# Ledger of designs, part 154: peptides against a protein of PDB entry 3V4O

Target 1, 234 residues: chain A of PDB entry 3V4O
Amino acid sequence: DQPLAKDKVALLIGNMNYREHPKLKAPLVDVYELTNLLRQLDFKVVSLLDLTEYEMRNAVDEFLLLLDKGVYGLLYYAGHGYENFGNSFMVPVDAPNPYRSENCLCVQNILKLMQEKETGLNVFLLDMCRKRNDYDDTIPILDALKVTANIVFGYATCQGAEAFEIQHSGLANGIFMKFLKDRLLEDKKITVLLDEVAEDMGKCHLTKGKQALEIRSSLSEKRALTDPIQGTEY

## One batch from the design tools (peptide; made by RFdiffusion4, then SolubleMPNN)

Design b2_p23_4_s2 (from b2_p23_4, 9 letters changed)
Fold by OpenDDE base, seed 2:
Structure b2_p23_4_s2 (fold): chain B 234 residues (1-234), chain A 23 residues (1-23)
Amino acid sequence: as target 1 above (234 residues)
Amino acid sequence: SFEENLKKLEELGIPREDWLQAL
């Protein structure tokens, strides 16, 4: 009695060429490799690079429109970001320096919108820093995720830590993608899969004590990225 | 449809050159 997806859709965003912030390199390769993997999982994938605030908001809005009852959605972001008191923000390439919440996309707001879609599964993966932005004084207004939301949120760095790429150079992949790509195609419950990725990261000397994967889930069902689309063969 | 959504993305100002891949 394997669960079925009504459809599978993914939006991947990699921001690298920031106007007013340090440029990144890893998102290019990471988005590319993740695209290929998700394609193998029968996701319809839109992969976008170097999005402005306007473009990011539009892309996310359009992605949300694709979400519906029983749909599997995956949203991936790699780029600059920050976290203030539980609120996480994705930074567009045209964000000013310093950036503020009004210049950025709030992850928790997106998650809230996702939970309203009654998706079969919604995965939100962030590969960005969780460093505090001292120039943003936004007070968090956080609502608990609904139990029926089937949302899995992965945050690929420690609280208060910068993204590994910012601290280190010379890696083809970001650290998160390095470990994620090895397991993404496994037929496992997504939370189990991500937990194993987290363990792999924890065993690596490069990331030990420097970067970790935080997983938050409201998933109450056994759902996997490998679940077949309704009407298709596995 | 997915294709229609792609059109919307383009219409909403996301240029094709920013697309790594659309599947």
Scores: peptide ipSAE 0.023, ipTM 0.612, DockQ to the pose 0.020
Fold by OpenDDE base, seed 5:
Structure b2_p23_4_s2 (fold): chain B 234 residues (1-234), chain A 23 residues (1-23)
Amino acid sequence: as target 1 above (234 residues)
Amino acid sequence: SFEENLKKLEELGIPREDWLQAL
């Protein structure tokens, strides 16, 4: 009766030391803490920092190769980003100023590829800005996610504020990770868990109206990050 | 395998020094 994962794999990317953009600090601590938490959940975790475009693409490609039928995958990114016309882009550390879509990784493209893997669960968490990039005029063609994709997409944003502003708040963690880490180990359906995180963010006076979590889900099954791996005793 | 793919990451230009954690 208990859902089982064929395997659990996670790729965590934290970009901080940008060459032509403001440096960030939170991703280091956030990736570190998330790594430790996911290890407690029996995830095989690859945590990478300060990736170039080439490195990011390769990392994502290799991560996708780890995904397969019944596998639980989690992809986390913290760094600079932007959103144009429904497409979100992760910004590599070597991205030019201004960055354009061809210099960045399109989240929706990755999601499209993830849905083809027939995973037991895919969680994609973004901790990046959602501001429009006026220097990118790319008009994307967005495909709908499959109903059976079992993808949960969480997008944490600072509501128009720059990540730089958050760095001066004195918080060790990013705002999203501050709330996520308190609930991540709970044995709950992942969408329920993230909803609670969103509510916590909404209740906190420090984040109310300043930070929000958008959740998009095609998950039709009760799946939790705590679900045991097939072949292991629980 | 996971371990094999980790090795591929390095071969594809992601050095160990960029890893916070690897298996």
Scores: peptide ipSAE 0.022, ipTM 0.588, DockQ to the pose 0.020; fails the geometry check
Fold by OpenDDE base, seed 3:
Structure b2_p23_4_s2 (fold): chain B 234 residues (1-234), chain A 23 residues (1-23)
Amino acid sequence: as target 1 above (234 residues)
Amino acid sequence: SFEENLKKLEELGIPREDWLQAL
């Protein structure tokens, strides 16, 4: 029984040229490489760099509109971020120093909205720092996430861990992308695929004990990024 | 549609130069 996707859509965001924070290098290359890989998987991809708060919110809103029954959606973010009280925040390039929750996009809010969609598969991949922001004590009032069987969440760093950039094939990649790109095209259930990526990271001397991939999933079906689009021969 | 939403992204003030790739 081959699962089918109604459509495949992806939004990739890479923030690197921050106004008030250290500049990053990996997001450019990582977004580029991921874009090319997802296109090979027949995803329709929007890849954006260096988004302001306004632009990020708009991009996410538009992405959510693309999600519908049976659609495979993938949201990827690479940039600065933080985690407070179980809430993760993506930092726009125009965020002040120090930034606060009001300046950032709350991942859990986005996840809540994603769960309202009857998607066939919904993948959220974050490659960002998960350090505590001591300058923000805000606890967002969030409704409990609904129990759905279509959400896969990947967090490429451990809580409190720094993000590292490494040279790979002459390019400066994030560690997560280094391992993800080697397996992304495999015809496997997405959670299995990510678990294997996590294992690869754990075996590498460069990442062992420094960075890990955290996977959260309620996916009960065998859904893969390689699943064919309905009405097509794949 | 995907195409329509791309247009909306542009209309919503995301500079074209910030696009690495689309579609």
Scores: peptide ipSAE 0.021, ipTM 0.600, DockQ to the pose 0.020
Fold by OpenDDE base, seed 1:
Structure b2_p23_4_s2 (fold): chain B 234 residues (1-234), chain A 23 residues (1-23)
Amino acid sequence: as target 1 above (234 residues)
Amino acid sequence: SFEENLKKLEELGIPREDWLQAL
């Protein structure tokens, strides 16, 4: 039988105009196109650009409140980031240089909070660099992540993200979004869909060795972004 | 509701100009 979503909500964040860090270009177009695609999938979408730390924390908090039993949630972030000691951090536009963990949003903390929700499907997509931040020696003490179902995590990483951004002329998609948008509307289990995106990225000579998609999931059901909302015709 | 929370986001100081797209 066709799985049903209680509702579909998405928060998209694209940070580009950093105050103390190199400006990015791809998030603008990526967030825009992803917004349009998710709307075609009947998601209620909030798309935000250039968020400060305060704004990011508030947006994420409010988004988490929307994640309830049976809800399909999608959180997308594109911007600067780093990874230290297994912890990933999203960098707000007002982050200092150098930025530290207290200035950033910890992905693992958000994931923990997501796992506490009884969502029908929860997708977290990160398009950020996983470069080490040598200026941050803090080791966050985080509780172990829970083993809960229906969580899908996609992490798009680029070895030379800055160099790649510089090479982009005009307004073009980031590499991850370029491949994601071609498959996002397919009626497939989300993990299968993302796996195919990963394969496409791996086969492309322009992407191979430069950017990869890491997929982690606890999804035990055949859930797709195309699943209809409860109470609607399908 | 989603709409109510959207309003809350604005109340929390996220300027409208930062919205690329709202519902």
Scores: peptide ipSAE 0.020, ipTM 0.579, DockQ to the pose 0.020

Design b2_p23_4_s3 (from b2_p23_4, 8 letters changed)
Fold by OpenDDE base, seed 3:
Structure b2_p23_4_s3 (fold): chain B 234 residues (1-234), chain A 23 residues (1-23)
Amino acid sequence: as target 1 above (234 residues)
Amino acid sequence: SFEENLERLKAAGVPEEDWLQAL
């Protein structure tokens, strides 16, 4: 009984050239390579770089319009970020210093909106730091999530920890994408795939004790990124 | 590549603790 997707849609965001925060390098390469991989998996992919708050909100709105019942939705983000009270915040390039939740996009709020679309699968790949933002003490009041059992979070790092890229003039993948890209095309349940990526990352001496992949999921079906789209031959 | 950048850092004598930048 092969699971089927009604469609597959991905939004990839890479923020590097921040106005008031340290500039990054890896998101450029990571977004480019992930775009090519997801297209091989028959995803409809929108890839964007260096988005302002307004542009990010608009991109998410347009992404949500492409989602519907049974559609696989994937959101990838690489850039600055933080986590307060279990909520993940993506930082736009025009965010002030210091930034607050009102300047950023809350991932859990996006998830809530995706659930309203009755998607078949919701995957979040977040290549950002997850440390507490001490300059923001606001507790967000979000709508309660539905019980959909179709949610997968792949965090590049553990709760309260940092994610990294190589500090060098040359272009290279971030740590997370370095390992993710080698397994992304495998025909496996997405949580199993990410678990194998976690093991590969764990063998890297460079980030041992500094960065580890965290998987948070509620997935009651054997859903894979390789699942065929309904109406197509497999 | 990722591996090439690491080799460049090693060749330049950069301390391993300085090889990474936090996102």
Scores: peptide ipSAE 0.396, ipTM 0.864, DockQ to the pose 0.848
Fold by OpenDDE base, seed 4:
Structure b2_p23_4_s3 (fold): chain B 234 residues (1-234), chain A 23 residues (1-23)
Amino acid sequence: as target 1 above (234 residues)
Amino acid sequence: SFEENLERLKAAGVPEEDWLQAL
């Protein structure tokens, strides 16, 4: 009864050197460390830094080409972002100031496309702020999602809140990745794993009342990132 | 490391409210 993945594919995007927005530092380290961890989990990992809108859209397109029925898909994003009406928007490094939805990539749109691929598992790890963008009053018309019961969102922070990194010259993880990396290799259902990460983050006095992990999932099977790939030893 | 950076901030006398940058 061991769950199996047809394949495991991850796209990691870290945006830090923004042209018209504050520079970030943690995405560099976070993408690097997460890449190493996911490769240990036998994910095929594409890791990219400082993507323009055009490059981000192309990266997502290429990522989707690697997805198919039963494939585990994981999208990680670290950078500036916002959330309007429950829709998460990743901000490219060349986004204008202020940015609008037309300048950004909508995560829910990506999810819809992943569902069309009939993936076995869809995991989104979003290390970005989730505050409303008051400069964008557009309500995106999204098609209804299918009921696939294989979706997990790990938000670095709560709805309407911010995610943080340490403001220092030295390189270090962001708050989310600091705790995520310690548990990522555990053989546990992904929602259970993230719940433990949430508890660990909750013990950090520095972000108490400022940042808390949110898990949003519809996962009816005991799927883990450690699940073996079909045709391999387990 | 994360912890080392915090210690550096403390040693430099930076107020804790200024330790974090929002993404």
Scores: peptide ipSAE 0.418, ipTM 0.870, DockQ to the pose 0.861
Fold by OpenDDE base, seed 2:
Structure b2_p23_4_s3 (fold): chain B 234 residues (1-234), chain A 23 residues (1-23)
Amino acid sequence: as target 1 above (234 residues)
Amino acid sequence: SFEENLERLKAAGVPEEDWLQAL
């Protein structure tokens, strides 16, 4: 049977113009293109660029308000980030240098809150570095996640590694989105889709040994981004 | 485009190791 979504909601954040960190370019294009793709998939999409910590937290709060039982929630982030002890941290544009966890948004905390909404699917697409932040020695104490079996992480790179964009003045996708966009509209289980993206990325000579997509999932149902919204006919 | 940027970098003689910026 075809899984159904009660609704489909996405929050896309692209941070580029950092105050205290190197400026990025790809998030602009990546957020734009992903927005268009997700809208084709009938997602309600909120796309935001260059968010401060305060704005990011507010955006997440508003995003969570749109989630409910059976809703598909997708969070995309492109920007600076790091990973400490398995926790992913998105870096706001006004983060200090160096930044710490209290300056950043923890993705796993967002996941916890999404679970409380009893969402039908939780997808995180994180186009950020996953290197250890040596300036943050705190060990996050997070509430235990529920066993919902509806979680998918698509990391642009593997643990401890960096994600990249082309260092050029011209507008172009980051490495992750370059490959993701070609597959995103496919009617496949989201983990299968991402696996294909991983293979495509693996063929990129430029990033071999530097960046590889990682999929982390607990998804017990064949859910796809193409799943229709309940009560609607498109 | 992504490919066009790569070609620009090649044309400019930029070493491949300098083509990427870490996020």
Scores: peptide ipSAE 0.423, ipTM 0.875, DockQ to the pose 0.883
Fold by OpenDDE base, seed 5:
Structure b2_p23_4_s3 (fold): chain B 234 residues (1-234), chain A 23 residues (1-23)
Amino acid sequence: as target 1 above (234 residues)
Amino acid sequence: SFEENLERLKAAGVPEEDWLQAL
C-alpha cells in the first residue's frame, strides 16, 4: 500500500570557507539544522563542511556506496555554484577563481550514478546560485538518464538566478533553508512539500524578484521523506 | 536568528539592497 524505503541516506555538504571566493556563513547553520531534521526522519546522514574538490568527490563516492535498490537518496548542497546548459555544478572550497566544470562536481553526474544503484527516490536540494558561468565554455557530455520517475530537484533559486544569505556577522539560515526547515517533517509527497515551501518563500519581501524556489521533478509515486524504512515499524 | 539579523541590519542603517550576499 505505502511506498517503502529500503533505507534512507543523505549527504549534506556546506561550503563556506572558500580560498579564492567570498566566504559564506549560512551553510554552517543550514547543514546543522537539516542534519537534525533528517535524522528525525530516520535518514542516515553524513554532514560535511568546507570540502575540497578531492574531499567532495570522496564524499560522493562514499555516499553512493550506501545507496542500493529502493534506497532513498538525498543530496543537499549549500555553497557557491553555477548552472550551465541545465547542469548544476557545486564548487569546492579550493576551486580556482574563476572555476570551471573540471574543478566542480556535476549534480547530474551524481544523479546518473544514483540511478545505476536503482534508488527508490533521488532528491536534490541545491542551495546555490544558478547563474551561467561565463568563464566556463565547456559543454559537458553527460550520459542519458534512465526513465526512473523518482527524481526531485529543489532549487533554491530560479534558472539563471542567484541564491542568497543574509550578509551579517551573526549566524542565520540562508533564504532557502529558512523556509524548508519549517515543512521538512511534514508527511507529504516531497513535491507537494516543496511546493508549499515555494509559496512560503514567495511571501518573503526580501527576496521577491531575486530568489524563488524551483521544483523540477519526475515522480510518479507518492514518495515522502517520512516514508518508513522497510522492516521497521510504521 | 534570521529575523534578528535583519533587525540588526536595519538598526545599523544598512541599505536593504546590501542585506544579501549571493551564494
Scores: peptide ipSAE 0.423, ipTM 0.874, DockQ to the pose 0.881

Design b2_p23_4_s4 (from b2_p23_4, 8 letters changed)
Fold by OpenDDE base, seed 5:
Structure b2_p23_4_s4 (fold): chain B 234 residues (1-234), chain A 23 residues (1-23)
Amino acid sequence: as target 1 above (234 residues)
Amino acid sequence: SFEENLERLKKLGVPEEDWLQAL
């Protein structure tokens, strides 16, 4: 009666030491915290820092290969990024300045590939800026998520401050992780959990009107990160 | 298998010092 995961796998990417862009610090702490939390949730976690374009693409490709029927997958990225006309891009540490779409990983393309997997749950969390990149002329191509994709997409963004500016706030964690870590272990439907995180962010004077969590979901089933793995007892 | 795929993830050429946690 309780939903079961065939397996639980997570890929966490934190990019900080950019070659041609401002260095970040929050991704290290955030990836660390999230790793520990997901481990408590019995996820098999691969956490990688400071990935080049080649490494990021390979990591994502291999992660996608882990996704299969009934598998719970979680992909987390913290680092530089941008959004142009609805297309979001994760920026590798070796990206040139200015970076362009061909130097970056398109989130929507990854989401599209995730839809082809019959996962029990697929969570994609982004903690990156949503600033426009004027040097990218990529034409927007937005595909709707499939109803049966079981994908939950969380986009934590700073509208008023770049990721670099968050480091100056004195916060150990990124703002998103600050609130996420308080709820991530709760036995709740993942969309409900993230919605509560969004509400917490909205009530906080530090984040109100400055940072928000956008949640998009094609999850039509009750699924929680706390759902046990098949063949295991908790 | 999951284990084989995870092993491939570890062989992506990312230095171990850049791994926060690897399976």
Scores: peptide ipSAE 0.021, ipTM 0.594, DockQ to the pose 0.020
Fold by OpenDDE base, seed 3:
Structure b2_p23_4_s4 (fold): chain B 234 residues (1-234), chain A 23 residues (1-23)
Amino acid sequence: as target 1 above (234 residues)
Amino acid sequence: SFEENLERLKKLGVPEEDWLQAL
């Protein structure tokens, strides 16, 4: 009983060259490595760097249009961000300092739109800061994910913690990507896979007590990134 | 389709140098 994907599509966004905020380095390498891994999993991948608010919104809109019945979707973001009362925000490179919700993309709004799709699997991975932004007074948007949405949400770093970069294999990787890349190709239910990544992070002396992976899902089926595409032989 | 959306993305004002990879 092998589940099948109608198609596999991914949007990867890495913001590093911010105009009004500290520049990052890890997103470049992390997006590159994740792109190569997802290609091995037969994902069609769009990888973008240093997006403005306008560009990010358009990219996400186009990604949402790709989501349809049976499709496997993966959205990855690496960059600056913040979390206020359960609302998470991705920060475009042209965001002012300080940034506010109107300058950023609300993750929960995107998730709300994603859950309206009848996807086979939808993975949203965030590698960004989760600290509070005191300059934003946005009220919480905390709608529960639909049970049938098959959404898996992975949020790297602890709430309030800064993202750290580590040197790995001669490259500066984000902490999340360091551990994710070692397991991403495994034929396991995606929530199990991410849980193992979380355990690996917890056992590492570099990340123990500093970095973590939060996993939320409405996935009731045994879906894996390795699942074959309908009409193909794996 | 993916190809159609990719083309749209290219027309949304995103500079080519900002594309790491597109498939």
Scores: peptide ipSAE 0.019, ipTM 0.566, DockQ to the pose 0.021; fails the geometry check
Fold by OpenDDE base, seed 2:
Structure b2_p23_4_s4 (fold): chain B 234 residues (1-234), chain A 23 residues (1-23)
Amino acid sequence: as target 1 above (234 residues)
Amino acid sequence: SFEENLERLKKLGVPEEDWLQAL
């Protein structure tokens, strides 16, 4: 019994040229490569680089407008980030130093809004650090999530840990995307796919003890990124 | 490519511990 998506929409954000934080390199290539892969999977992809807080919020709003009942929504983020009390925060390029949650976009809030759209699948691929931001000791008050059983988080690194890119004078590569791209087109349940990516990453000696993929999911159906779009023939 | 970057770093003699930048 092949599950179907009503549509498949992805928002990819890569932040590199931070004003008040170290500049990154990998998001450029990583967003590009992921864009190509997701398009092969028949996702409608919006890819954006170096977004300010305002632009990021607008991008998310526009992304949400494309979501509807049964639609697969995928959010990819590469850039600076942090995690406080289980909440993931994406850091815009114009974020102050230090930044606080009010300067950033909370992924769980986006998830809540996606749930309101009654999406068929919510996938978050977060290529960012997950260290505690000591400059923000507030605990965000978030609305309770619905029990939709259609949520998958792929964290590039473990809770409290950092995610890495390869330093290079030219184009750089993120560790997460290096391994993700090799399996993304596989017709497998998304959690199984990510688990295999985790194993592949685990073989990398460069990041042993430093970075490991974490999968957090509540997915009661065998949904894959390869799932056909309803009403279409491929 | 990722592999090409690694080879470049090796040729430059950069210690592996310095190859990574935290996001």
Scores: peptide ipSAE 0.365, ipTM 0.817, DockQ to the pose 0.775
Fold by OpenDDE base, seed 1:
Structure b2_p23_4_s4 (fold): chain B 234 residues (1-234), chain A 23 residues (1-23)
Amino acid sequence: as target 1 above (234 residues)
Amino acid sequence: SFEENLERLKKLGVPEEDWLQAL
């Protein structure tokens, strides 16, 4: 008896055309590829590109409102980012140079809000930089994350480096998406699936020692992205 | 507003390729 999803919803954000920062290319293709894959998995997908701070905050807020009991939610972000003092920040396209925490979206805050939802499965995937931002001296004091079930967090990047810095010319996708897309449709527990992606990244000479996938999970059930939606036959 | 438009797009099932134009 396989688990059932009440519904499946996804928000994909790809920021490329930054006003005051280097432009990126990979997010466009990556968001497109992921959109197609998630739709094959019967997700309702909202894909947005080049969001300002205002737009990003609103998009995330609206996505969070869609997360209810039994719902499968997936949030994906590709773009610039940074990590300071254990806090990760997603950078909107209109962020100033240098950007600060007040200009960005705090990942840990979003995760906290996600944990408050009684979702059947909640996946957060980040493809962004984990480099420290020396221009941001703000130390946000965040409450400890609650211990809740069915949250899966994937962070694909290189510590101390920007994601695009390790990209090789000629690649259609970003590094993370290159490996993720090969396995995303597999009928496996999502944490197992992501672990296999991590192994693939680790074995590849192009990514070994450069980019890794960090996985954090509170998932205690065998939930998969392929799980059928309640009331449907598969 | 952006949030109102987003909700409208979701409810209407507007194709992804039209999102940027509609927002």
Scores: peptide ipSAE 0.018, ipTM 0.563, DockQ to the pose 0.019

